Peptides against a protein of PDB entry 4U39. Designs and how they scored, part 3

Target 1, 302 residues: chain A of PDB entry 4U39
Amino acid sequence: SIKVIGVGGGGNNAVNRMIENEVQGVEYIAVNTDAQALNLSKAEVKMQIGAKLTRGLGAGANPEVGKKAAEESKEQIEEALKGADMVFVTAGMGGGTGTGAAPVIAQIAKDLGALTVGVVTRPFTFEGRKRQLQAAGGISAMKEAVDTLIVIPNDRILEIVDKNTPMLEAFREADNVLRQGVQGISDLIATPGLINLDFADVKTIMSNKGSALMGIGIATGENRAAEAAKKAISSPLLEAAIDGAQGVLMNITGGTNLSLYEVQEAADIVASASDQDVNMIFGSVINENLKDEIVVTVIATG

## One batch from the design tools (peptide; made by RFdiffusion4, then SolubleMPNN)

Design b1_p8_2_s3 (from b1_p8_2, 3 letters changed)
Fold by OpenDDE base, seed 5:
Structure b1_p8_2_s3 (fold): chain B 302 residues (1-302), chain A 8 residues (1-8)
Amino acid sequence: as target 1 above (302 residues)
Amino acid sequence: SMFHVGKK
């Protein structure tokens, strides 16, 4: 089974976005120290952590409170994650609960023997230096607690949105990028396509790989596969070129009109931009909600 | 590797 655990405000917003976009084949868990915020979750499983420590009033933007809250609730987290083959831990880094609790939850998942993937955001620079410093500490702790950690630099979202985009929409886009990171992997296992991967394939690429970067490309029209692939490998979300990555996981998602030729064309573009010694795997997914769009997701590890 | 994950 695949479980997605959203941790704190940003993680829970991302989980809500996943549910709203009907991401299939996963169980959703919402975790928070704030009971009021947790009530707004659409997840089937809602877990308040650190009830004794925080009394449901949240972590006060303190990562140490988030950490202690997860430690207090360890047994409950273990029971909720038990029997998972794969666990996605999603959070917005820089806050109290997400930054502090996500590494603890990830370690619990890993200790249970699940393939543990972190999908987290760095805060926007406008959220202030304190958030950035807290996020750096949380990301460092996450790296030690996961098999793979996908880090999304929120400031790079500002390069892919309109300059007049309201701050609230920039946060919604961050939630959407978190969704795309989880879905880009989960769909390879859970959703049939032209080229299917199994869980073992994904596990070979993602086990004990440490940090990862994600690129996303979307295109339409006659050259949509090539354009989507080129956008993915040149994505602003990639803080480094995919050249020199030890592993690449690629998802090519299209509508019912996705051709095997388009899948191959996209894969060849990503392979050509990667190192010759790269362990690359790719899958295709059919999403009936996509009309003439192709979505290419690239996860580079190593 | 010149691939530096998370380096700005």
Scores: peptide ipSAE 0.006, ipTM 0.387, DockQ to the pose 0.036
Fold by OpenDDE base, seed 4:
Structure b1_p8_2_s3 (fold): chain B 302 residues (1-302), chain A 8 residues (1-8)
Amino acid sequence: as target 1 above (302 residues)
Amino acid sequence: SMFHVGKK
């Protein structure tokens, strides 16, 4: 089974966005120290952590409170994650609960034998230096606790949105990018396509790889496959070129009109931009909601 | 391996 655990405010917003976008084949778990925020989760499984420590009042933007809250609730987290083959741990880094609890939860998942993937955001620069420093500590702790850690640099989202985009919409876009990172991997396992991957294929690319980067490209029209692939490999979310990656996981998602030619064309573009010795795997997914769109997701590891 | 950040 695949489990997605949203940790703290940002992680829970991302999980809500996944549910709203009908991401299939995954179990959703919402974790928070704030009981009021947790009540707004759309997840079937809702877990309040650190009930004794925080009394449901949240972590006060303190990562040490988030950490201790997860440690207090370790047995409950173990029970919720038990029997998962894969666990996605999603969080917004820089806060209290997400930053502190996500590494603890990730370690619990890994100790249970699940392929553990972190999908986390760095805070925007406008959230201030304190959040950036807290996020750096949380990301370092996540890297030690996961098999693969996808880090989304929120400031790079500002390169793909309009300059007049309200701050609230910038956070929604961060939640959407977290969704795309989880869905881009989970769909390869859970959703049929023209080229199917199994869990063992994904595990080969993601097991004990450390840090990863994600690129996304979306296009329509006659050259949509090539355009989507080119956008993915040149994505602002890629803080480095994919030619330095040891492994590449590629998802080519389209509607029912997705052709095998388009899948091959997109794969060839990503392969040509990658190192010759790269371990690249790719799958295709059919999503009827995309109609004429192609979405290419690239996860670069190593 | 460290991703080569292509210096612009």
Scores: peptide ipSAE 0.006, ipTM 0.427, DockQ to the pose 0.035
Fold by OpenDDE base, seed 1:
Structure b1_p8_2_s3 (fold): chain B 302 residues (1-302), chain A 8 residues (1-8)
Amino acid sequence: as target 1 above (302 residues)
Amino acid sequence: SMFHVGKK
C-alpha cells in the first residue's frame, strides 16, 4: 500500500490538493498540532499530534515543539503507517509542525521498512530569514530520515507563474507542485499506462538516494511529447542539470490518445540530457482528465 | 558528482 502523510499546514494543504485532483491508489493521512487546522483537512485519517504538549494550539512556529509533538505521538504514527510499502511525507519547511514533525514521521516510516520519500518545500525568500534557517535544519533532518528527499524551491515557482500572481496563488501553486511530485511517482505504481513500472523498479531508483530534484513539463499540440520533455529537463524547479544524476525516474502522462511514439520521443529527450551511465527508468500513465495534454515529470536522484 | 544543490 501507498500512504501520503501531510505534516503541518503546508503538508495538509498539499494533501487537500491531492484529494481535490483525485490522485488514486493512495491512502491520505493528515497530521497537525493545530486541532482547528486539522479539522479542515479532507483526509480520511486525521491525527492530532502532541495533544498534551500543545493542547491543540499548534507549535507556535517552533520546530522543536513540532519534533516533540511527533515524539509524544510515536505509537499512533506507527499504527497509522503500519503495513505501508511506500510512504510519502509531505510538508512545508520553515514552520513549526512540518519542520519538526516531518523528520520524526519519516524515520518512523523508514524503521517500519517502507520506501520513504520526502516531498517538501523551501519557504519563499519573502517569508524571511528565520523561516529559511528553520527550513534548512528541517531539510537536513529529513535527508537522514528518508530514502529520497525531493526539495521544491518555492522561489523557483515565481519563475513559472505570472509576475502579477497574488501571494495566495503562489502558495497554491506550491501545493500543486507538491501534488505533482507525489502523483508523478504514485501513478507509476498505481495507474496503468503504455509502459508500466512496478514497486520494485521505483524502489531501485529511490532507495537510499538522499536528495532529489524534480522537473515538470506540460504541453499540448502536435509536438506535445517533445515540448513537455524539454520543459521538464529545463524546469526552473531543477536547481541543477540532470546530467549529474545517478538515477532518473520519468513519468509520461497523457490522455487516451497518448501514443507509444510520443512516449519514446519524450524518453529519448530525457535520456539524451542525462549521463550515459545513468540508471533511467520511465513509465507511462493514462489519465483521461488530461485529454490533449502531456505531463512529463522527471525526478533526478544521486 | 553529487548534485551539489548550490549553497547560496
Scores: peptide ipSAE 0.005, ipTM 0.398, DockQ to the pose 0.032
Fold by OpenDDE base, seed 2:
Structure b1_p8_2_s3 (fold): chain B 302 residues (1-302), chain A 8 residues (1-8)
Amino acid sequence: as target 1 above (302 residues)
Amino acid sequence: SMFHVGKK
């Protein structure tokens, strides 16, 4: 089974966004130290952590409280993650609960033998230096606790949205990028397409790979496959070019009109931008909610 | 692993 665990406010917002977008074939778990925020989760499984420590009042933006809360609730987390083949741990780094608890939860998943993938955001620079420093510590702890850690730099989201985008919409886009990161991988396993991957394929690319980057491209029209692929490999979310990656996982998602030619065209573009010795695996997903759009997601590892 | 996620 595939489990997605949202940790703290940002992680739970991302999980809500995944549920709203009908991401299939995954079980959702919401984790928080704030009981009121947890009640707003759409996840089937809701877990309050650190109930003794926090009394449900949250972590007060302190990562050490988030860490201790997860440690207090270790047995409950273990039971919730038990039997998962793959665990996505999603969080907004820089806060209390997400930053502190996500590494602990990831380690629990890894110790259970699940392929453990972190999908986390760095805070926007405007959230201030304290959040950025807390996020750096949390990201460092996540690297040790996961098989692969996808880090989304929120400041790069500002390059893909309109300059007049309200702050709330920028956070909503961060939640959407977290969704795309999880879905771009989970759909390869859980959702039938033109080219299906299994869990073993994904595990080959993601097991013990450390840090990863994600690129996303969306396009429409006659050249949509090529345009989406080009946008993915040049995505502002990629802090480095994909040519240095040891592994590439690619998802080509389209509507019912997605052709094998378009899939191949997109794959060839990503392969041509990658190192010759790269282990590239790609899958194709059919999403009936996509009309004329193609979405290419690239995860670069190693 | 030369994928230096750039320390900036």
Scores: peptide ipSAE 0.007, ipTM 0.400, DockQ to the pose 0.034; fails the geometry check

Design b1_p8_2_s4 (from b1_p8_2, 3 letters changed)
Fold by OpenDDE base, seed 3:
Structure b1_p8_2_s4 (fold): chain B 302 residues (1-302), chain A 8 residues (1-8)
Amino acid sequence: as target 1 above (302 residues)
Amino acid sequence: SFFYSGKK
């Protein structure tokens, strides 16, 4: 089974976005120290952590409180994650609960033997230096606790959106990028396509790889496959070129009109941008909601 | 442990 656990406000927003986008084949768990915020989750499983410590009032933007809250609730977290083959831990780093609890939860998942993937955001620079510093500490702790850690630099999202995009929309886009990161991987396992992957295939690329980079490209029209692939490999979300990666996981998602030619064309573009010795695995996914769109997601590991 | 399974 695949479990997605959203930790804190940002993680729970991402989980809500996943549910709204009907991400298939995953179980959703929402975790928070704020009981009121947790009640707004759409997840089937809602877990309040650190009830004794916080009394449901949240972590006060203190990562140490988030950490202690997860430690207090360790047995509950273990029970919720038990039997998972894969666990996605998603959080917005820089806050209290997400920053502190996500690494603890990730470690619990890993200790249970699950392939543990972190998908987290760095705060925007405008959120201030304190959040950036807290995020850096949390990301460091996550890196030790996961098999693969995808870090989304929120400032790079500002390169994808209009400069006039309201702050609230920028956060919404961050939640969407977290969704895309989880879905881009989970769909390869859970959603049939023209080329299906199994869990073992994904595990070869993601097991004990540490940091990963993600690129996303979306396109329509006659050259949509090539354009989407080119956008993915040149994505602002990629903090480095993919040619240095040891492993590449590629998702080519399209509607019912996705052709094998388009899949091959996209794969060839990504392969050409990668090292010749790269372990590249690609899958295709059919999503009827995309109609004429192709979405290419590239995860570069190692 | 408030496991609220929202299945009404």
Scores: peptide ipSAE 0.008, ipTM 0.503, DockQ to the pose 0.016
Fold by OpenDDE base, seed 1:
Structure b1_p8_2_s4 (fold): chain B 302 residues (1-302), chain A 8 residues (1-8)
Amino acid sequence: as target 1 above (302 residues)
Amino acid sequence: SFFYSGKK
């Protein structure tokens, strides 16, 4: 089984976006120290952590409170994650609960033997230096606790949205990028396409790889496959070129009209941008909701 | 080696 655990406010917002977009083949768990915020989750499983420590009032933007809250609730977290083959831990880093609890939860998943993937955001620069410093500490702790950590640099989202985009919409886009990161991987396992992957293929690329970057490209029209692939490898979310990666996981998602030629064209573009010795695995997914769109997701590891 | 610097 695949489990997605959203940790704190940002993680829970991402999980809500995943549910709203009908990401299939995964079980959702919402975790928070704030009981009122947790009640707004759409997840089937809602877990309040650190009830004794926080009394449901949240972590007060303190990562140490988030950490202790997860430690208090360790047995409950273990029970919720038990039997998972893969666990996604998603959080907005820089806050109290997400920053402190996500590494603890990730370690629990890894200790249970699950392939543990972190998908987290760095705060926007405008959220202030304190959040950036807290996020850096949380990301460092996550690296030690996961097989692969995908970090989304929120400031790079500002390069792909209109300059007049409201702040709330920028946060909504961050939630959507987290959704795309989880879905880009989970669909390779759970959703059939023209080229299918199994869990073992994904595990080969993601097991004990440390930090990863994600690129996303979306396109329509006659050259949509090539355009989507080019956008993915040149994505502002890629803070480094993919030519240094030891592993590449690629998802090519399209509607029912996705052709094998388009899949090959997209894969060839990504392969040409990668090192010759890269371990590249690609899958295709059919999503009837995309109609004429192609979405290419590239995850570079190592 | 692919390295995420965390810098813009």
Scores: peptide ipSAE 0.005, ipTM 0.400, DockQ to the pose 0.034
Fold by OpenDDE base, seed 4:
Order: C-alpha cells, then sequence, then structure tokens
Structure b1_p8_2_s4 (fold): chain B 302 residues (1-302), chain A 8 residues (1-8)
C-alpha cells in the first residue's frame, strides 16, 4: 500500500489538493497539532499529534514543538503507517508542525521498512528569514530520515507563475507542485499506462538516494511530447541540471490518445539530457482528464 | 552527484 501523510498546514493543504484532483491508489493521512485546522482536512484518516503538549492549539511556529508532538504520538503514527510499502511525507518547511514533525514521521516510516519519500517545500523568501532558517533545519533532518527527499524551492514557482499572481495563488501553486511530485511517482505504480512500472522499479531509483529535484513540463499540439520533455528538463524547479543526476525517474502522462511514439520521443529527450551512466527508469500513465495535454515529470536523484 | 544549488 501507498500512504500519503500531510504534516502541518502546508502538508495538509497539499493532501487536500491531491484528494480534489482524485490522485488514485493512495491512502491519505492528515497530521496536525492544530485541531481546528485538522478538522478542515479531507483525508480519511485525521491524526492530532501532541494533544497533551499543545492541547490542539498548534505548534506556535516552533519546530521543536512539532518534533515533540510527533514523539508524543509515536505509537499512533506507527499504527497508522503499519503495512505501508511506500510512504510519502509531504510538508511545507519553515512552520512549526511540518518542520518538526515531518522528520519524525519519516523516520517512523523508514523504521517500519517502507520506502519513505519526502516531498517538501522551502518557504518563499518573502515569508522571512526565520522561516527559511527553520526550513533549512527541517530539510536537513528530513534528509537523514527518508530514502529520497524532493525539495521544491517555492521561489522558483514565481518564475512559472505570472508576476501579478496573488500571494494566496502562489501558495496554491506550491500545493499543486507538491501534488504533482506525489502523483508523478504514485501514478507510476498505481495507474496503468503504455509502459508500466512496478514498485521494485521505483524502489531501485529512490531507495537511499538522499536529495532529489523535480522538473515538470506540460504541452499540447503535434510536438507535445517533445515540448513537455524539454520543459521538464529545463524546469525552473530544477535548481541543477539533470546531467549531474545518478538516477532519473520519469513519468510521461497523457490522455487516451497518448502514443508509444510520443512516449519514446519524450524518454529519448530526457535520456539525451542526462548523464550517459544515469540509471533512468520511465513509465507512462493514462489520465483520461488529460485531453490533448502531455505531462512529463522528472525526478532526479544522486 | 546531483548538486543542489538551492539557497539554504
Amino acid sequence: as target 1 above (302 residues)
Amino acid sequence: SFFYSGKK
């Protein structure tokens, strides 16, 4: 089984976005120290952590409170994660609960033997230096606790969205990128395509790899596969070129009209941009909601 | 190795 755990406000917003977008084949768990915020989660499983410590009032933007809250609720977290083959831990770094609790939850998942993937955001620079410093500490702790950590630099989202994009929409886009990171991987396992991957294939690329970057490309038209692939490998979310990666996981998602030729064309472009010695695995996914669009997701590891 | 250039 695949479990997605949203931790804190940002993580739970991302989980809500995943549910709204009907990401299939995963179980959703919402974790928070704020009971009121947790009540707004759409997840089937809602877990309040640190009830004694926080009394449901949240972590006060203190990562140490988030950490202690997860430690207080360790047995509950273990029970919720038991039997998972793969666990996604998603959070917005820089806050109290997400920053502090996500590494603890990730470690619990890893100790249970699950392939543990962190998908987290760095705060926007405008959120202030304190959040950025807290996020750095949380990311460092996550890196030790996961098999792969995908870090989304929120400031790079500003390069993708219009300059007039409201702040709230920038956060929504961050939630969407978190969704894309989880879905881009989970769909390879859970959703049939032209080229299917198994869990073992994904595990080969993601097990004990440390930091990862994600690129996304979307295109339409006659050259949509090539354009989507080119956009993915040049994505602003990639803070480094993929040619330095030791492993690449690629998802090629299209509608029912996705052709094998388009899949091959996209894969060849990503391979050509990668190191010659890269371990590249790619799968295709059919999403009926994608009419004329192709979405290419690239996860670069190592 | 994949170099993460992101600002800490």
Scores: peptide ipSAE 0.000, ipTM 0.393, DockQ to the pose 0.032
Fold by OpenDDE base, seed 5:
Structure b1_p8_2_s4 (fold): chain B 302 residues (1-302), chain A 8 residues (1-8)
Amino acid sequence: as target 1 above (302 residues)
Amino acid sequence: SFFYSGKK
């Protein structure tokens, strides 16, 4: 089984976005120290952590409170994650709960023997230096606790949105990128396509790989596969080029009209941008909600 | 090791 655990406000917003987009084949768990915020979660499983410590009032933007809250609720977290083959831990780094609790939750998942993947954001620069510093500490702790950590630099999201994009929409886009990161991997396992991957294939690419980068490309039209692939490998979300990655996981998602030719074309483009010795695996996914769009997700590890 | 080409 695949479990997605959203930790804190940002993680729970991402989980809500995943549910709204009908990401299939995963179980959703919402974790928060803020009981009121947790009530807004659409997740089937909602867990308040640190009830004694925080009394449901949140972590006060203090990562140490988030950490202690997760430690207090360790047994509950273990029970919720038990039996998962794969666990996605998603959070917005820089806050109290997400920053502090996500590494603890990730470690619990890893200790249970799950393939543990972190999908987290760095705060926008406008959120201030304190959040950036807290995020850096949380990311460092996450790296030690996960098999693979995908870090999304929120400032790079500003490069893919209009300059006039309201702050709230920028956060929504961050939630959407988190969704895309989780879905880009989970669909390869849970959703059939033209080329299916198994969990073992994904595990080979993601086990004990440390930091990863994600690129996303979306396109329509006659050259949509090539355009989507080119956008993915040149994505602003990639803090580095995919050349030099030891492993590449590629998802090619299209509608029912996705052709094998388009899949091959997209895969060839990503392969050509990768090192010759790269361990590249790719899957294709059919999403009936995609009409004329192709979505290419690239995860570079190592 | 991802080589960060830090463009200034």
Scores: peptide ipSAE 0.000, ipTM 0.440, DockQ to the pose 0.030

Design b1_p8_3_s1 (from b1_p8_3, 5 letters changed)
Fold by OpenDDE base, seed 5:
Structure b1_p8_3_s1 (fold): chain B 302 residues (1-302), chain A 8 residues (1-8)
Amino acid sequence: as target 1 above (302 residues)
Amino acid sequence: RKITLILQ
C-alpha cells in the first residue's frame, strides 16, 4: 500500500489539496500537534501527536517540540504506517511540527521497511531567516531519515506565478507543487496508462538516493508533449540541471487522447537532457480530468 | 501487461 502522511500545517494543507484533486490509490494520514488545525484535515486518518507535551496547542514554531511530539507518539505512528510499501512524508519546513516531526516520522517509516520519500518545501525568503534556518536543520534531518528527499524551493514558485500574486495564493501553489510531487510518483504505481510501472521500478530509482529535484511542465496544443517535457526539464523548481542525475523518474500524464507518439516524444526530450548513463524510467498515466493538457513530471535523483 | 521502457 501507499501512504501519504502530511505533517504539520503545510503538510496537512498539501494532503487536503491531494484529496481535493482526487489523487487515487493512496491512503492519507494527517499528523499535527495542533488539534484545531488537525480537525480541518480531510484525511481519513487524523493523528494528534504530542498530546501530553503540547495539549493540542501546537509546537509554537519550535522544531524541538515537533520532534518530541513525534517521539511521544512513536507507537501510534508505527501503527498508522504499518503495512505500507511506500510512505510519502510531506511537510512545510521552517515551522515547529513539520520541521521537527517529519524526520522522526520518516525514520519510523524507513525502520518499518517502507520506501520512504520526503516531499518538503523550503520556506519563502519573506517568512524570515529564523524559518529558513529551522528548515535547513529539518531538511538535513530528513536526508538521513528517507530514501529520497524532494525539496521544493518555495522562492522558485514565485517565478511561475504573477508578481501580484497574493501571499495566500503563493502558499496554495506550494501546496499544489507538493501535490504534484506526490501524485507524479503515486500515479505511476496506482493509475494505469499506456506504459505502466510497478513499485519495484520506482523502488530501484528512489531507494537510498538522497536528495532529488523535481521539474513540472504543463502544456496544451499540437506540440503539447514536447512543450510539457521542455518545461519540465527547464522548470524553475529544479535547483540544478538534470544532466548530472544518476536516476530519472518521468511521469507523462494526459487525458484519454494521449497518444503513444506523444509519450515517446516527451520521453526522448527528457532522455536527451539527461546523462547517457542515466537510469531513466518513465510511465504514462491517463487522467480523465485532463482534457487537452499534458503534465510531465520529472524527478531527478543522485 | 507491464511495459517498462528504460531509456538510457
Scores: peptide ipSAE 0.007, ipTM 0.475, DockQ to the pose 0.148
Fold by OpenDDE base, seed 4:
Structure b1_p8_3_s1 (fold): chain B 302 residues (1-302), chain A 8 residues (1-8)
Amino acid sequence: as target 1 above (302 residues)
Amino acid sequence: RKITLILQ
């Protein structure tokens, strides 16, 4: 089974976005120290952590409180994660609960033998230096606790969105990129396509790989596959080029009109941009909600 | 170019 755990405010907003976009084949768990915020979760499973420590009043933007809250609730986290083959831990880094609790939850998932994937955001520079420093500590702790850690640099989202984009919409786009990171992997396992992957294929690319980068490309029209692939490998979300990666996981998602030729064309572009010795695995997904669009997601590991 | 496509 695949479990997605949203940790703290940002992680739970991302989980709500995943549920709203009908991401299939996953169980959703919302984790928070704030009981009022947790009540707004759309997740089936809702877990308040650190009830004794915080009294449901949240972590006060302190990562040490988030950490201790997850440690207090370790047994309940273990029970909620038991029997998962794969666990996604999603959080906005820089806050109290997400930054402190996400590494603890990830370690619990890994100790249970699940393939543990972190999908986290680095705060925007405008959120201030304190959040950036807290996020750096949380990201370091996540790297030790996961098999693969996808880090989304929120400042790079500002290169994809209009400069006039309201701050609230920039956060919504960060939630959407977190969704795309989880869905881009989970759909390869859970959703049929022209080329299906199994869990063992995904495990081969993601097990004990450390930090990963994600690129996304979307296109329409006659050259949509090639354009989507080119956008994915040149994505502003990639802090580095994919040519240094030891592993590449590629998702090619299209509508019912997705052709095998388009899948091959997109895969050839990503392979041509990758190192010659790269272990590349690609799958295709059919999403009936994609009419004329192709979405290419690239995850570079190593 | 050795694309190791692990098509299982």
Scores: peptide ipSAE 0.005, ipTM 0.453, DockQ to the pose 0.223
Fold by OpenDDE base, seed 2:
Structure b1_p8_3_s1 (fold): chain B 302 residues (1-302), chain A 8 residues (1-8)
Amino acid sequence: as target 1 above (302 residues)
Amino acid sequence: RKITLILQ
């Protein structure tokens, strides 16, 4: 089974966005120290952590409170994650609960023998230096606790959105990028298709790889496959080129009109931008909610 | 129905 655990405010907003976008074949778990915020989760499983420590009032933007809250609730987290083959841990780094609890939850998932993937954001620079420093500590702790850690630099979202985009929409786009990272992998395994990647292929590419980079490309029109692939490999979300990656996961998602030629064209572009010795796996996903859009998600590991 | 095609 695949479980997605949203940790703290940002992680739970991302989980809500996943549920709203009907991401299939995953179980959703919402974790928070704030009981009021947790009530707003759309997840079927809701877990309050650190009830004794925080009394449901949240972590006060302190990562040490988030950490201790997860440690207090370890047995409950273990029971919620039990029997998962794969666990996605999603959080916004820089806060209290997400930054402190996500590494503890990830370690619990890994110790249970699940393939543990972190999908996290760095805060925007405008959120201030304190959040950036807290996020750096949380990311370092996540790296040790996961098999693969996808880090989304929120400042790079400002390169994708219009300059007039309100701060609230920039955060919604961060939630959407977290969704795309989880969905880009989960759809390869969990989406019932004619040909599905087995979990073993994904596990081979993602096990003990450390940091990963994610690129996303979206396009429409006659050259939409090529344009989406080119946008994915040149995505501002990529802190480096995909050249040098030991493994590449590619998801090509389109509507019912997605052709095999378009899939191959997109795959060839990503392969040509990757090392010759790269272990690349790719899947194509039909999403009936996509009209004329193609979405290419590239995850580079190693 | 979401259909996933894998091209190996």
Scores: peptide ipSAE 0.006, ipTM 0.399, DockQ to the pose 0.155
Fold by OpenDDE base, seed 1:
Structure b1_p8_3_s1 (fold): chain B 302 residues (1-302), chain A 8 residues (1-8)
Amino acid sequence: as target 1 above (302 residues)
Amino acid sequence: RKITLILQ
């Protein structure tokens, strides 16, 4: 089974966005130290952590409180994650609960033998230096606790949105990018198709790889496949080029009109931007909701 | 229906 665990406010907002976009074949778990915020989750499983420590009042933006809250609730987290083949841990780094609890939860998932993937955000620069420093510590702890860590630099979202975009919409786009990272992987495994990536192929690309880069491209029209692939490999979310990656996971998602030619054209563009010795695996997903859109997601590991 | 085609 695939489980997605949202940790703290940012992780829970991302999980709500995944549920709203009907991401299939995954079980959702919401984790928080704030009981009032947790009640607003759309997830089926809601877990309050550190109830004795925090009394449900949250972590006060302190990562050490988030860490201790997850440690207090270890047995409950183990029970919720038990029997998962894959666990996505999603959080907004820089806060109290997400920054402190996400590494503890990731380690629990890994110790249970699940393929453990972190999908986390770095705070925007405008959230201040304290949040950036807290996020850096939490990201370091996540790298040790996961098989693969996808880090979304929120400041790069400002390069893909209009300059007049309200701050609230920039946070909603961060939640959407977290959704795209989880869905880009989960749809390759969980969506029934003529050729599924076996979980073993995904495990080979993602097991013990450390940091990963994610690029996303969306396009419409006659050249939509090529445009989406070019946008993915040149995505502002890529802090480096995909050259030098040991593994590439590619998802090509389109509507019912997605052609084999479009899939090949997109794959050839990503392969041409990758090293010759790269272990590249690609999947094609039909999503009836995309109509004329193609979404290319590239995850570079190693 | 989501249809996933994986090209190896």
Scores: peptide ipSAE 0.005, ipTM 0.447, DockQ to the pose 0.172

